# Peptides against a protein of PDB entry 5TUV, part 59

Target 1, 107 residues: chain A of PDB entry 5TUV
Amino acid sequence: KEVIDRLRYLKAEIEDLELKERELDQQKLWLQQSIKNVMDDSINNRFSYVTHEDICNCFNGDTLLAIQAPSGTQLEVPIPEMGQNGQKKYQINLKSHSGPIHVLLIN
Target 2, 107 residues: chain B of PDB entry 5TUV
Amino acid sequence: AQECQNLEVERQRRLERIKQKQSQLQELILQQIAFKNLVQRNRHAEQQASRPPPPNSVIHLPFIIVNTSKKTVIDCSISNDKFEYLFNFDNTFEIHDDIEVLKRMGM

## One batch from the design tools (peptide; aimed at target 1 I79 P80, target 2 I95)

Design b2_p28_3 (made by RFdiffusion4)
Pose (drawn by RFdiffusion4):
Structure b2_p28_3 (pose): chain A 104 residues (1-83, 87-107), chain B 106 residues (1-49, 51-107), chain P 28 residues (1-28)
Amino acid sequence: KEVIDRLRYLKAEIEDLELKERELDQQKLWLQQSIKNVMDDSINNRFSYVTHEDICNCFNGDTLLAIQAPSGTQLEVPIPEMGQKKYQINLKSHSGPIHVLLIN
Amino acid sequence: AQECQNLEVERQRRLERIKQKQSQLQELILQQIAFKNLVQRNRHAEQQARPPPPNSVIHLPFIIVNTSKKTVIDCSISNDKFEYLFNFDNTFEIHDDIEVLKRMGM
Amino acid sequence: NEKVTFNSSSGFIFTFGNEETKEMFFKD
C-alpha cells in the first residue's frame, strides 16, 4: 500500500530528527553554561554596562525608564483590563534592591 | 491510516521546533560575542578617560521601559516584601538587554 | 486566557497575562 510505507519512511526519518534534537539540546545547555561563566568573571562584571548615549541612540524620543535588578528577578505584566484601563509592571526581587535610571 | 496522519503532523512539529532551536542557538552565540565586545569597548573608553556609578551607567541585566512623554509613571512599594509595582496611565513597551546590545551593534 | 512565562537568557523571568499581552508590551 501507499500508506504503509509512507509510514516506514516517515518512521525512518524521525529518529534522525530525534537525535538531531538531542544534539541541539546538549549544545544549547552547555552554550548557556559557557555564557554564565563569562558574565560572572569579576573582571567581566566590572565592564558589563551601558551608557546614556547608547540607550538614546537605540530609542528615538519619548520617556525612557531603565530598570536594573539582579538575575532571576521576575517581571509580571497583567492584561490591560478596565477597573480606566490598567497598565502595570509587577516586579519581584528576592536577591537584592532594584536601581531605576531615568534616561534623558 | 490515522497513524499516518499522526506522524506527518508530528514530523512537521519536530521540524518546526528543531529549526527554532537552531535559531536560538546562534542567537545565544551572538549574545556572547556582543557581550565580549561590549566589555572590550568599555575597557578602551576607560583608558581615554572612570564614569561614576549611579549616573551615566546601567549594569546588566536590565530592562528599558518606553512610553509617551505625556504618560505618568508611578512607583509603589507595599507592605509585602520583594515587591515593586509600576503604574502607567497609558500603553508602554519593554525592551531587554539583549536587544539593546544588538541595536548598538555589538 | 492563560498565563505565559518566558525565561530570558539575560537572566530575567517574564510572566504575561496571555500571548496577546506579550505581543503588545514586550519586544524581542

Design b2_p28_3_s1 (made by RFdiffusion4, then SolubleMPNN; from b2_p28_3, 13 letters changed)
Fold by OpenDDE base, seed 1:
Structure b2_p28_3_s1 (fold): chain B 107 residues (1-107), chain C 107 residues (1-107), chain A 28 residues (1-28)
Amino acid sequence: as target 1 above (107 residues)
Amino acid sequence: as target 2 above (107 residues)
Amino acid sequence: MEKVVINSSSGLTFVFGSKETYDEVFKK
């Protein structure tokens, strides 16, 4: 029956696609590990920085904050609320559990 | 017929996921290249200057950037141990990962 | 409203109060 043949074909194709997807998942995992290793290298880590000029060039005319915080730090952006004066208040809440947070005003 | 239709839907879902994962892998590769280019740039720059940059002149990875209009008023409250920050903005802001910064830098 | 949680490359965990907030604030 034509329907049966189509079903068999689709099932076989889906099986192949499943294998392909798993392959991609593995590749992503290994690539992420590779990136981590590269960034953790002592020489690379020594030179893994941008300048204030770099940042300013990316965001010309803007006020810029650079935030460095320990891994696991939570950055919360709550829904903007109306202040007492009727103005929306936009907020960022940072909370670290393992170390101090470093914030730099660039502009 | 219904089973055939269900399998067609599943096939399409898998194809879309595969496409997305392929794109994500490509992005990771580009991120790695950008990082390597950054390191090379900084190594060359320090070689030319014969010294490392002052510590307060650079932003070490990883970091995030918060940018807002130059007209935006920013208030900041910091805990004594610098584990908690509260930022108040009178206007909207944007958050960017270091990856986005590297892209904008052309790395 | 649905909160949006993103783990960034910086190791920070972003918590946005809503999808609308996320769309407005976070750009890649």
Scores: peptide ipSAE 0.444, ipTM 0.872, DockQ to the pose 0.771
OpenDDE base, seeds 2, 3, 4, 5: peptide ipSAE 0.439, 0.407, 0.252, 0.407; ipTM 0.870, 0.889, 0.871, 0.890; seeds 3, 4, 5 fail the geometry check

Design b2_p28_3_s2 (made by RFdiffusion4, then SolubleMPNN; from b2_p28_3, 14 letters changed)
Fold by OpenDDE base, seed 4:
Structure b2_p28_3_s2 (fold): chain B 107 residues (1-107), chain C 107 residues (1-107), chain A 28 residues (1-28)
Amino acid sequence: as target 1 above (107 residues)
Amino acid sequence: as target 2 above (107 residues)
Amino acid sequence: MKKVTINLPSGLTLVFGDEETKNKYFKF
């Protein structure tokens, strides 16, 4: 009886947790859509930028690439491998399907 | 019973996922706040300056930042239509999204 | 190892060769 009661309790709790998890999933979706709506607003979009100074202050002393790519662009970072000359290769591959990619160098 | 143990493991996994999702929701809220703060900052700055910033002085969202050492040599191959980019680095790099940049800016 | 894919809110999709590469190169 105790085992059966425990099983019943656990199953009921798991069911409640499933409902809670789905609720959180919906809230996430709602928040994501809310953010998109705010960003897509014409006034907000006009002011949705950072300055070069902002970026430089975040990454002191480094060479910086700012990449602006259309939605759907894929950025691939392969596993670093040794090149033919014995030098380790570090690569980024960008591929867009909907428009050109823009890259700014900040140093 | 073994079945009880299995359900307890499942229960724990669900609880952990719920905790993670709650944390993710909090991050989304912070992202929305950061974006609104950015817009307000820029709007106020432009009002005070009575002009928009030069177009080449700002980076419009969305973007990503690639940072690397100032000593890193970067080679870039670009397709004629700018749909494909190949970056080669002689050293390691880091990739940061615009959300992280806003966080670092204190937005 | 299996490739790791991250979909950013910007619509950009990051594809890393493996989990180790993802953790090393991408900062959230």
Scores: peptide ipSAE 0.528, ipTM 0.882, DockQ to the pose 0.813
OpenDDE base, seeds 1, 2, 3, 5: peptide ipSAE 0.523, 0.524, 0.521, 0.527; ipTM 0.882, 0.881, 0.882, 0.884

Design b2_p28_3_s3 (made by RFdiffusion4, then SolubleMPNN; from b2_p28_3, 16 letters changed)
Fold by OpenDDE base, seed 5:
Structure b2_p28_3_s3 (fold): chain B 107 residues (1-107), chain C 107 residues (1-107), chain A 28 residues (1-28)
Amino acid sequence: as target 1 above (107 residues)
Amino acid sequence: as target 2 above (107 residues)
Amino acid sequence: MKKVTIESPSGLIYVFGSEEVKKEVYVF
């Protein structure tokens, strides 16, 4: 009897949790769409940038590449492997589908 | 007994997923706020300067920052349409997305 | 400038403008 009651309780709770999870999924989708709408707004888009100073304040003492690309651009970093000369290969592959990629060097 | 244990595991699994999704939602909210703050900052700054910043002085969203040693040699191959980039590094690097940069900026 | 060849997907994959939450610094 106790086991049966526990089973009933657990099943009911799992059902409630499933509903909660679906609710959160919907909220995420809504929020993601909201963010897209805000970013795609013409006025907001005009001012959606950071400066070299901003980046320099965030990072210090290194070589910095700022890579701007259209939304949806794919970035791949292959797992480093040994090259022909025995040196590990460190690579970044970028592929855009909608526009050119821009690179800025920041020192 | 085994069925109870299975359901308890499932319950805990769902609880953890829900917690993670709640955290993700909060982060998305913060991202949206950070973006809005960035836009407001830039609008105000341009109003004060009475001009937009020079084109090569700003990085438009979305972007990433690649951070590597000053000693790192970087080679870049670019397609004719600038839709594809291949970066080769002779040493390790770090990648930071625009979201993290906005966080570091205090937006 | 030459057209580049992208290797088969491996390791880190990132999408610009992704709405997914990113919290970590990617180090390679």
Scores: peptide ipSAE 0.361, ipTM 0.881, DockQ to the pose 0.126
OpenDDE base, seeds 1, 2, 3, 4: peptide ipSAE 0.348, 0.361, 0.361, 0.327; ipTM 0.880, 0.879, 0.881, 0.877

Design b2_p28_3_s4 (made by RFdiffusion4, then SolubleMPNN; from b2_p28_3, 13 letters changed)
Fold by OpenDDE base, seed 4:
Structure b2_p28_3_s4 (fold): chain B 107 residues (1-107), chain C 107 residues (1-107), chain A 28 residues (1-28)
Amino acid sequence: as target 1 above (107 residues)
Amino acid sequence: as target 2 above (107 residues)
Amino acid sequence: MEKVTIESSSGLTFIFGSKETMEKYFVF
């Protein structure tokens, strides 16, 4: 009896948690759409940029590449493995389906 | 009872997921604030300068930054249509979202 | 190993060869 009651209680609580999790998922989607709307606003879009100085100040001393690609572009980073020449491979693979990719050397 | 223990484990798992999702929502809110601050900064700067920045001096959102050592050798293969890129590095690198850059900028 | 896919703030779909690769190379 006591065990059965505990089981019922736990199942009911889990059901409530499922509802809460779905609510949070919906809130995430809403907030993501809100961010998109803000970024797509004509005035905001006009001023949605950083300068080369901004980037350099964030990453002093390193070689920096800025990549601009259409939404939906796939960026793949495979596990670094030894190549045929015995050297470890560090790679980035980019694949766009809707437009060209633009790459800038910052420093 | 074993069944009770299993449900309690599931309950705890769901609670942790909910906590993580709540944290992610807070992060999204901060991202939106950072973006608005960026826009405000740029608007004010252009008003004072009475001109927009040179086109090649800024990086429009969205973008990603790849940083690596200044000693790293980078090879890049590009398709004719610029839809595909293959980057080869002789050492490790880091990838940063534009939002992470905004954070480093203090937005 | 199991590949990890995430959506970046830039709208790109990132595919890492493993969770370890993601944690090592991607900063967010």
Scores: peptide ipSAE 0.571, ipTM 0.885, DockQ to the pose 0.843
OpenDDE base, seeds 1, 2, 3, 5: peptide ipSAE 0.488, 0.533, 0.552, 0.540; ipTM 0.872, 0.880, 0.884, 0.883

Design b2_p28_4 (made by RFdiffusion4)
Pose (drawn by RFdiffusion4):
Structure b2_p28_4 (pose): chain A 104 residues (1-83, 87-107), chain B 106 residues (1-49, 51-107), chain P 28 residues (1-28)
Amino acid sequence: KEVIDRLRYLKAEIEDLELKERELDQQKLWLQQSIKNVMDDSINNRFSYVTHEDICNCFNGDTLLAIQAPSGTQLEVPIPEMGQKKYQINLKSHSGPIHVLLIN
Amino acid sequence: AQECQNLEVERQRRLERIKQKQSQLQELILQQIAFKNLVQRNRHAEQQARPPPPNSVIHLPFIIVNTSKKTVIDCSISNDKFEYLFNFDNTFEIHDDIEVLKRMGM
Amino acid sequence: DEVPKIHVASYNPLGFIVKNELEELEQE
């Protein structure tokens, strides 16, 4: 039949696809780990910053609010319902205080 | 027969997913070289100048909130701990540290 | 009607953990 070996063929490709994903899952997990190791060198943390000019070059006009918080800080944005509509940002920081810079 | 329809849908799924994973994989690589160059760039600027901490500098990680000039922004802290509430009377946009690093080059 | 736009990366290990209720509703 045309269908029974449309199976055997498809069922012979997905394992290549399955192993490819396993490989891609391992590559991603220790690429993320190598990224964590670089951003927590004490020397590298010292220079992991951006200036006002950089932000202004990438955001034309308007009011810009820069919010800085420790890693793992959660940011929750509810739906713009009505109650006047509500546009709000719920920030939760357990590891430390947040720093807010008003960009001009 | 439906064991044929199930695997063809599953195949494309795996394909569409494996493709997106290869995309975020190189984005992660781009994230590291952008971060390395950003650090190297700041070291070079410090040899020609040190900028003060609370001003003119934003440490990673961070977010950028963009809204209109006529938009009023309120900041509220309550009795509950580890909570921050920002209110806007109009729409806004949130951008990440990765995107701003891309927009500036590296 | 207008909605806020969020361009936060979901793959950043040392980034903000974003919960967006509108995107979750669209996915349902």

Design b2_p28_4_s1 (made by RFdiffusion4, then SolubleMPNN; from b2_p28_4, 13 letters changed)
Fold by OpenDDE base, seed 4:
Structure b2_p28_4_s1 (fold): chain B 107 residues (1-107), chain C 107 residues (1-107), chain A 28 residues (1-28)
Amino acid sequence: as target 1 above (107 residues)
Amino acid sequence: as target 2 above (107 residues)
Amino acid sequence: ESFPKIHISKYNPLGFKVIDELEKKLKE
């Protein structure tokens, strides 16, 4: 009796949780699309930038490269391995499929 | 019973997934807010300056920031269409995305 | 000499697409 009641309770709760999870999934998709729409808006897109000063305020003491690329650009950072000269290879590979990549030296 | 235990494990698993999805949703909300704040800031700044910032003086989203030592030697190979970039560093580096930058900016 | 540090947001809908090798590093 007690076990049966517990089972019934758990099953009911799990069903409620399934509904909640699906609700969250839907909300996530909605919000992701909303973000895309907001950022692609002509006015917002025009002002969707940061300045050199902004970057310098966030980072100091180093060489800073700003790499702007289309959404979805592939970023690969290989595991450092020994190169020809016996030094480790530190690399960044970028691949865009929808537009050119732009690089700015901040400092 | 064993069935009760199995359902309790499933219940807990679902609760954790829901928690994670709620966290993801909150992050997306914050990202959207940060972006809107950025746009508002830039619109106001350009209004005060009565002109847009010069080209190449700003970094448009999406972007990443690469920071490395000032002593680091950086080599860059670029495809003809500028869709592919290969960066070689003689030392380690750090990469930060635009979302992190916006957070650091207090957006 | 150390591994590059990668700070990429997990849920950026319009960000760069991290390749598997980099994803492994992000999990470390």
Scores: peptide ipSAE 0.564, ipTM 0.909, DockQ to the pose 0.671
OpenDDE base, seeds 1, 2, 3, 5: peptide ipSAE 0.554, 0.545, 0.542, 0.026; ipTM 0.908, 0.906, 0.907, 0.837

Design b2_p28_4_s2 (made by RFdiffusion4, then SolubleMPNN; from b2_p28_4, 15 letters changed)
Fold by OpenDDE base, seed 5:
Structure b2_p28_4_s2 (fold): chain B 107 residues (1-107), chain C 107 residues (1-107), chain A 28 residues (1-28)
Amino acid sequence: as target 1 above (107 residues)
Amino acid sequence: as target 2 above (107 residues)
Amino acid sequence: ESFPKIHLSKFSPLGFKVIDELEKKLLE
């Protein structure tokens, strides 16, 4: 029947798509590792920075904090909630497990 | 048939995931290119200047940029080892990662 | 007042680890 043929077709296509998705997953892992290797290179690491000028050119008219931290540092931004004084709480929580965090005031 | 419809829904879901993963791969490639361009720029700049930039004038990757109004009051609590930071703002803010900054820089 | 605006790449291999509420926003 037409329905049976459609079912077979769909099942076969889904199987092919599953294989394609797994292929993409592997490619992603490879590329992520490649990026890590490039960034961990001693020469590249030495020059992996931006300047204050770079940041100022990207943003204007605001207070700018640049926060440098080790890879994998945990970043938490809680949903703003009302405090006891009736003001909303705006917070950023940072937790590093591999090194100190460094903060620079740009503007 | 209901089974046919279910498979078509699954097929579409997989197609969308594949499309998203392809886009993610493209983004990662661009990130790697941007990083390499950044390194190249900095290497040439330091060669021309015959010295590295001052330590507090640059922000090393990885980093985030927090921008807020100049009227925003920012309080910061820091652990003794500087592994934990708590920022409190009396107003809203925006967070941008290093990848976005590199994009804005045209890397 | 509006919620904080977060512009982070969820695909960064070496960046910050987004957790909790921030993670939810990135996954949406």
Scores: peptide ipSAE 0.410, ipTM 0.901, DockQ to the pose 0.687
OpenDDE base, seeds 1, 2, 3, 4: peptide ipSAE 0.393, 0.405, 0.401, 0.380; ipTM 0.899, 0.898, 0.898, 0.889; seed 4 fails the geometry check

Design b2_p28_4_s3 (made by RFdiffusion4, then SolubleMPNN; from b2_p28_4, 15 letters changed)
Fold by OpenDDE base, seed 5:
Structure b2_p28_4_s3 (fold): chain B 107 residues (1-107), chain C 107 residues (1-107), chain A 28 residues (1-28)
Amino acid sequence: as target 1 above (107 residues)
Amino acid sequence: as target 2 above (107 residues)
Amino acid sequence: EEEPIIHLSPFNPLGFKLIDELKKLKEE
């Protein structure tokens, strides 16, 4: 009796959790779309930037590259492998499908 | 007994996913707020300056920041359409996205 | 020499798309 009751309880709870998870999925989708809409707004888009000063305040002592690219641009960082000269290869590959990529040297 | 155990495992799995999704929603809300704060800051700053910033002095979203040692040698290969970039480094680097930068800025 | 470190926000809907190789590096 106890096992049967526990099984029934667990099944009911799992069903409720499934509904909750679907609700959260829908909320996520809505919020993601909301963010896109806000950023695509003409006025917001005009002012959606940071300055060199902003970046310099966030980082110090290093060489900084700022890479601006369209949303969804593919970023690839291969696992470093030993080169012919005995030095590891450190690479970044970028591929955009919707617009040009812009690079700024900050410091 | 085994069936009960299996359902309890499934229940826990769903609870963890729900918790993760709730955290994700909170993060998305914070991102939207940070973006709106950035826009408001920039609008106010441009109003005070009575001019937009120079075109190459700002970094538009979305972007990433690559930081590396000041001694690191960086080579860049660019496609004709500027849709593809290949960066070569002689040392390691770190990549940070725009959301992290906004957080560091206190947005 | 240390491996590159990638600090990408896990829930950025408008950011760059990290390929599987990068995901492995992030998870390691």
Scores: peptide ipSAE 0.569, ipTM 0.909, DockQ to the pose 0.673
OpenDDE base, seeds 1, 2, 3, 4: peptide ipSAE 0.556, 0.564, 0.568, 0.566; ipTM 0.907, 0.906, 0.908, 0.908

Design b2_p28_4_s4 (made by RFdiffusion4, then SolubleMPNN; from b2_p28_4, 13 letters changed)
Fold by OpenDDE base, seed 3:
Structure b2_p28_4_s4 (fold): chain B 107 residues (1-107), chain C 107 residues (1-107), chain A 28 residues (1-28)
Amino acid sequence: as target 1 above (107 residues)
Amino acid sequence: as target 2 above (107 residues)
Amino acid sequence: EEYPVIHISPYNPLGFKVKDELKEKLEK
């Protein structure tokens, strides 16, 4: 029957897709490790920065804050809710575990 | 028939997931390239200047950029060790990660 | 509105002080 043939085909295709997905997962892991190694390299780390000019060229017209923090720093942006004064709370919460956070006003 | 339908749904689910993973992998590749280009740019710039940039003139990775109106009032509470930051805004803001900045820079 | 989020956890700050210098800059 056509149904039986379709079932066999689908099962075989799903099996192939499972293999492909696992391959992609491994590639992602390898690439992530590669990126980490490159960024952690002493020379690369020394030159891993942008300038104020770089930021200003990317954005215009508004207040720009640059927040530099160690990798793994937690960034929380709560859903805006009404505050005690009847004003919505727009907040950013940062918590670092491995070093101080540095904030710069760019413009 | 029902089994065939179930497998077709599963097949489509996996195909979509694979597509997403392929896109994510491509993004990681671009990130690595962008970072390497950034490092090369900075190394060349420092060689030409024969000195590193002043510490407070650059933003080291990783970082985020907060963009808000110049009319926005920003209140910042900082822990003694600078490990925790609480930002309060009286209006909306945008957050951009360093990856996006590198993209905008054309790295 | 929706904002990008990285690592959401319950926020319980240990202790904060308002940095007046920064506040002054950011309010202008």
Scores: peptide ipSAE 0.054, ipTM 0.839, DockQ to the pose 0.042
OpenDDE base, seeds 1, 2, 4, 5: peptide ipSAE 0.034, 0.054, 0.051, 0.032; ipTM 0.842, 0.842, 0.845, 0.837; seeds 1, 4, 5 fail the geometry check

Design b2_p28_5 (made by RFdiffusion4)
Pose (drawn by RFdiffusion4):
Structure b2_p28_5 (pose): chain A 104 residues (1-83, 87-107), chain B 106 residues (1-49, 51-107), chain P 28 residues (1-28)
Amino acid sequence: KEVIDRLRYLKAEIEDLELKERELDQQKLWLQQSIKNVMDDSINNRFSYVTHEDICNCFNGDTLLAIQAPSGTQLEVPIPEMGQKKYQINLKSHSGPIHVLLIN
Amino acid sequence: AQECQNLEVERQRRLERIKQKQSQLQELILQQIAFKNLVQRNRHAEQQARPPPPNSVIHLPFIIVNTSKKTVIDCSISNDKFEYLFNFDNTFEIHDDIEVLKRMGM
Amino acid sequence: SVIVNEEPYSYSLDFSEVRPTHIKVEDP
């Protein structure tokens, strides 16, 4: 039949696709780890910053609010319902205080 | 027969997912070289100049909140711990550290 | 990118994590 070896063929490709994903899952997990090791060198953390000019060049006009918090800080944004509509940001930081810079 | 329809749908799914994973994989690489160059760029600027801490500098990680000039922004802290509440009377946008690093080149 | 009008949205802010980089909050 046309269908029964449309199966054997498809069932012979997914394992290549399955191993490819396993490989891509391993590559991603120790690429992320190598990224974590670089952003926590003490020398690298010393220069891991951006200036006002950089932000202004990438955001034309308007009011800009820069919010800095430690890693793992959770940001929750509810739906714009009505109660006047509500546009709000819920910020939860357990590892430390947050720093807010008003960009001009 | 429906064991044929199930695997063709599953195949495309695996394909569409394996493709997206290869995309975020190079984006993660781009994230590292952009971070390395950003660090190298700041070191070079410090040899021609040190900028003060609370001003003119934003440390990673961070977010950028963009809204209209006529938009009023309120900041509230309550009795509950580890909570921050920002209110806007109008729409806003949130951008990440990764995207700003891309917009500035590397 | 993500538009927040049908469902609430949340994430963790970490440099080493993959997430959407542009979030718009619009009318439903």

Design b2_p28_5_s1 (made by RFdiffusion4, then SolubleMPNN; from b2_p28_5, 8 letters changed)
Fold by OpenDDE base, seed 4:
Structure b2_p28_5_s1 (fold): chain B 107 residues (1-107), chain C 107 residues (1-107), chain A 28 residues (1-28)
Amino acid sequence: as target 1 above (107 residues)
Amino acid sequence: as target 2 above (107 residues)
Amino acid sequence: SVVVNTEPYSFTLDPSAVRPTHIEVADP
């Protein structure tokens, strides 16, 4: 029957897709490890920066803050709310675990 | 059959996940390439200048760029444990990841 | 891009992670 044949086909295809998904998962893990290794390299780390000029060339007009933090720093952006004093509250919460956070005014 | 329908739904779900994972892998690869290009640029630039850039003129990865109106009042407070930072804005703002900066730089 | 106006958003500064490139904080 057509239904039986379709079931067999779908099961076989799903099995192939499972293999493909696992392959992609593994590739992602390897790539992520590669990125870590590349960025942790002493020479690469020494030159892993952008300049004020770079930022200014990318953005213009508004107030620009550059916030540099250690890898692994957690960033949270809550929903904007009205403060108790009637002032609008727009926030960024940062939590670093391994080092200082540096803030630079660019413009 | 109901089983056939269930498998077709599962097949489609897996295909979508695979598509998403493929896209994520491509993005990660591009990010790594951009980083390597950044390192090469900086190495060459410092060689030409025969000196490193001033320490406060560069922004080390990872970082974010926050842009907001010139009228926006920005306050920053540091928690007692010195690992948490709270940025308060009285107006809306945008956050740009270092990845976006590298893209805009043409890396 | 991520727009923060209806739900909060959190992420980690991790170079090896899949990250958003742009976050916009807008009024609810």
Scores: peptide ipSAE 0.562, ipTM 0.911, DockQ to the pose 0.872
OpenDDE base, seeds 1, 2, 3, 5: peptide ipSAE 0.401, 0.412, 0.419, 0.534; ipTM 0.892, 0.892, 0.893, 0.908

Design b2_p28_5_s2 (made by RFdiffusion4, then SolubleMPNN; from b2_p28_5, 12 letters changed)
Fold by OpenDDE base, seed 3:
Structure b2_p28_5_s2 (fold): chain B 107 residues (1-107), chain C 107 residues (1-107), chain A 28 residues (1-28)
Amino acid sequence: as target 1 above (107 residues)
Amino acid sequence: as target 2 above (107 residues)
Amino acid sequence: MVVVNKEPYSFTLDPSAIRPRKIFVADP
């Protein structure tokens, strides 16, 4: 009976957790849509930028590249592998589908 | 007993997923707030300057920042339409997205 | 979250996407 009671309790709790998870999933979807709407607003979009100074204040001492790309651009970082010349390949792959990518050297 | 154990494992898995989703939601909220603060800052700044910043002086969202040693050699291959970029580094690097930059900016 | 690329990583530049805040690219 103890095992049966435990099973019943666990099943009921899992059901509640399923409901909670679905609720969170829905909230995420709505929030993501909200973010898209805010970002796509013409005024917000016009002012959605940072300056070189902003970046320099966030980082120091090293080479900083800023890569601006259209929303939807795919970024890939493969596992570093040995190249034909014996050098490991540290790579960033970028693919945009809606516009050009722009690269800036910050420092 | 085995069924009970299975359900307990399932329960724990769901609890962990829920926790992760809750964290993601909070992050999304903070992202939206940070973006709104950025827009407000920029609007105010442009009002004070009585002009928009030069086109190439700002980094528009979305963007990423690549941080690497000053000694790192960077090679870049670009498609004709600038829709595809391949960066090759001879050393390790860090990538920071625009959201992290906004956080570091205190937005 | 700070991520070390132990595995291939990819993401889309999308303001609504869940992304790691920092990716450290090094040997696995």
Scores: peptide ipSAE 0.491, ipTM 0.898, DockQ to the pose 0.801
OpenDDE base, seeds 1, 2, 4, 5: peptide ipSAE 0.486, 0.411, 0.473, 0.425; ipTM 0.896, 0.883, 0.895, 0.888; seed 5 fails the geometry check

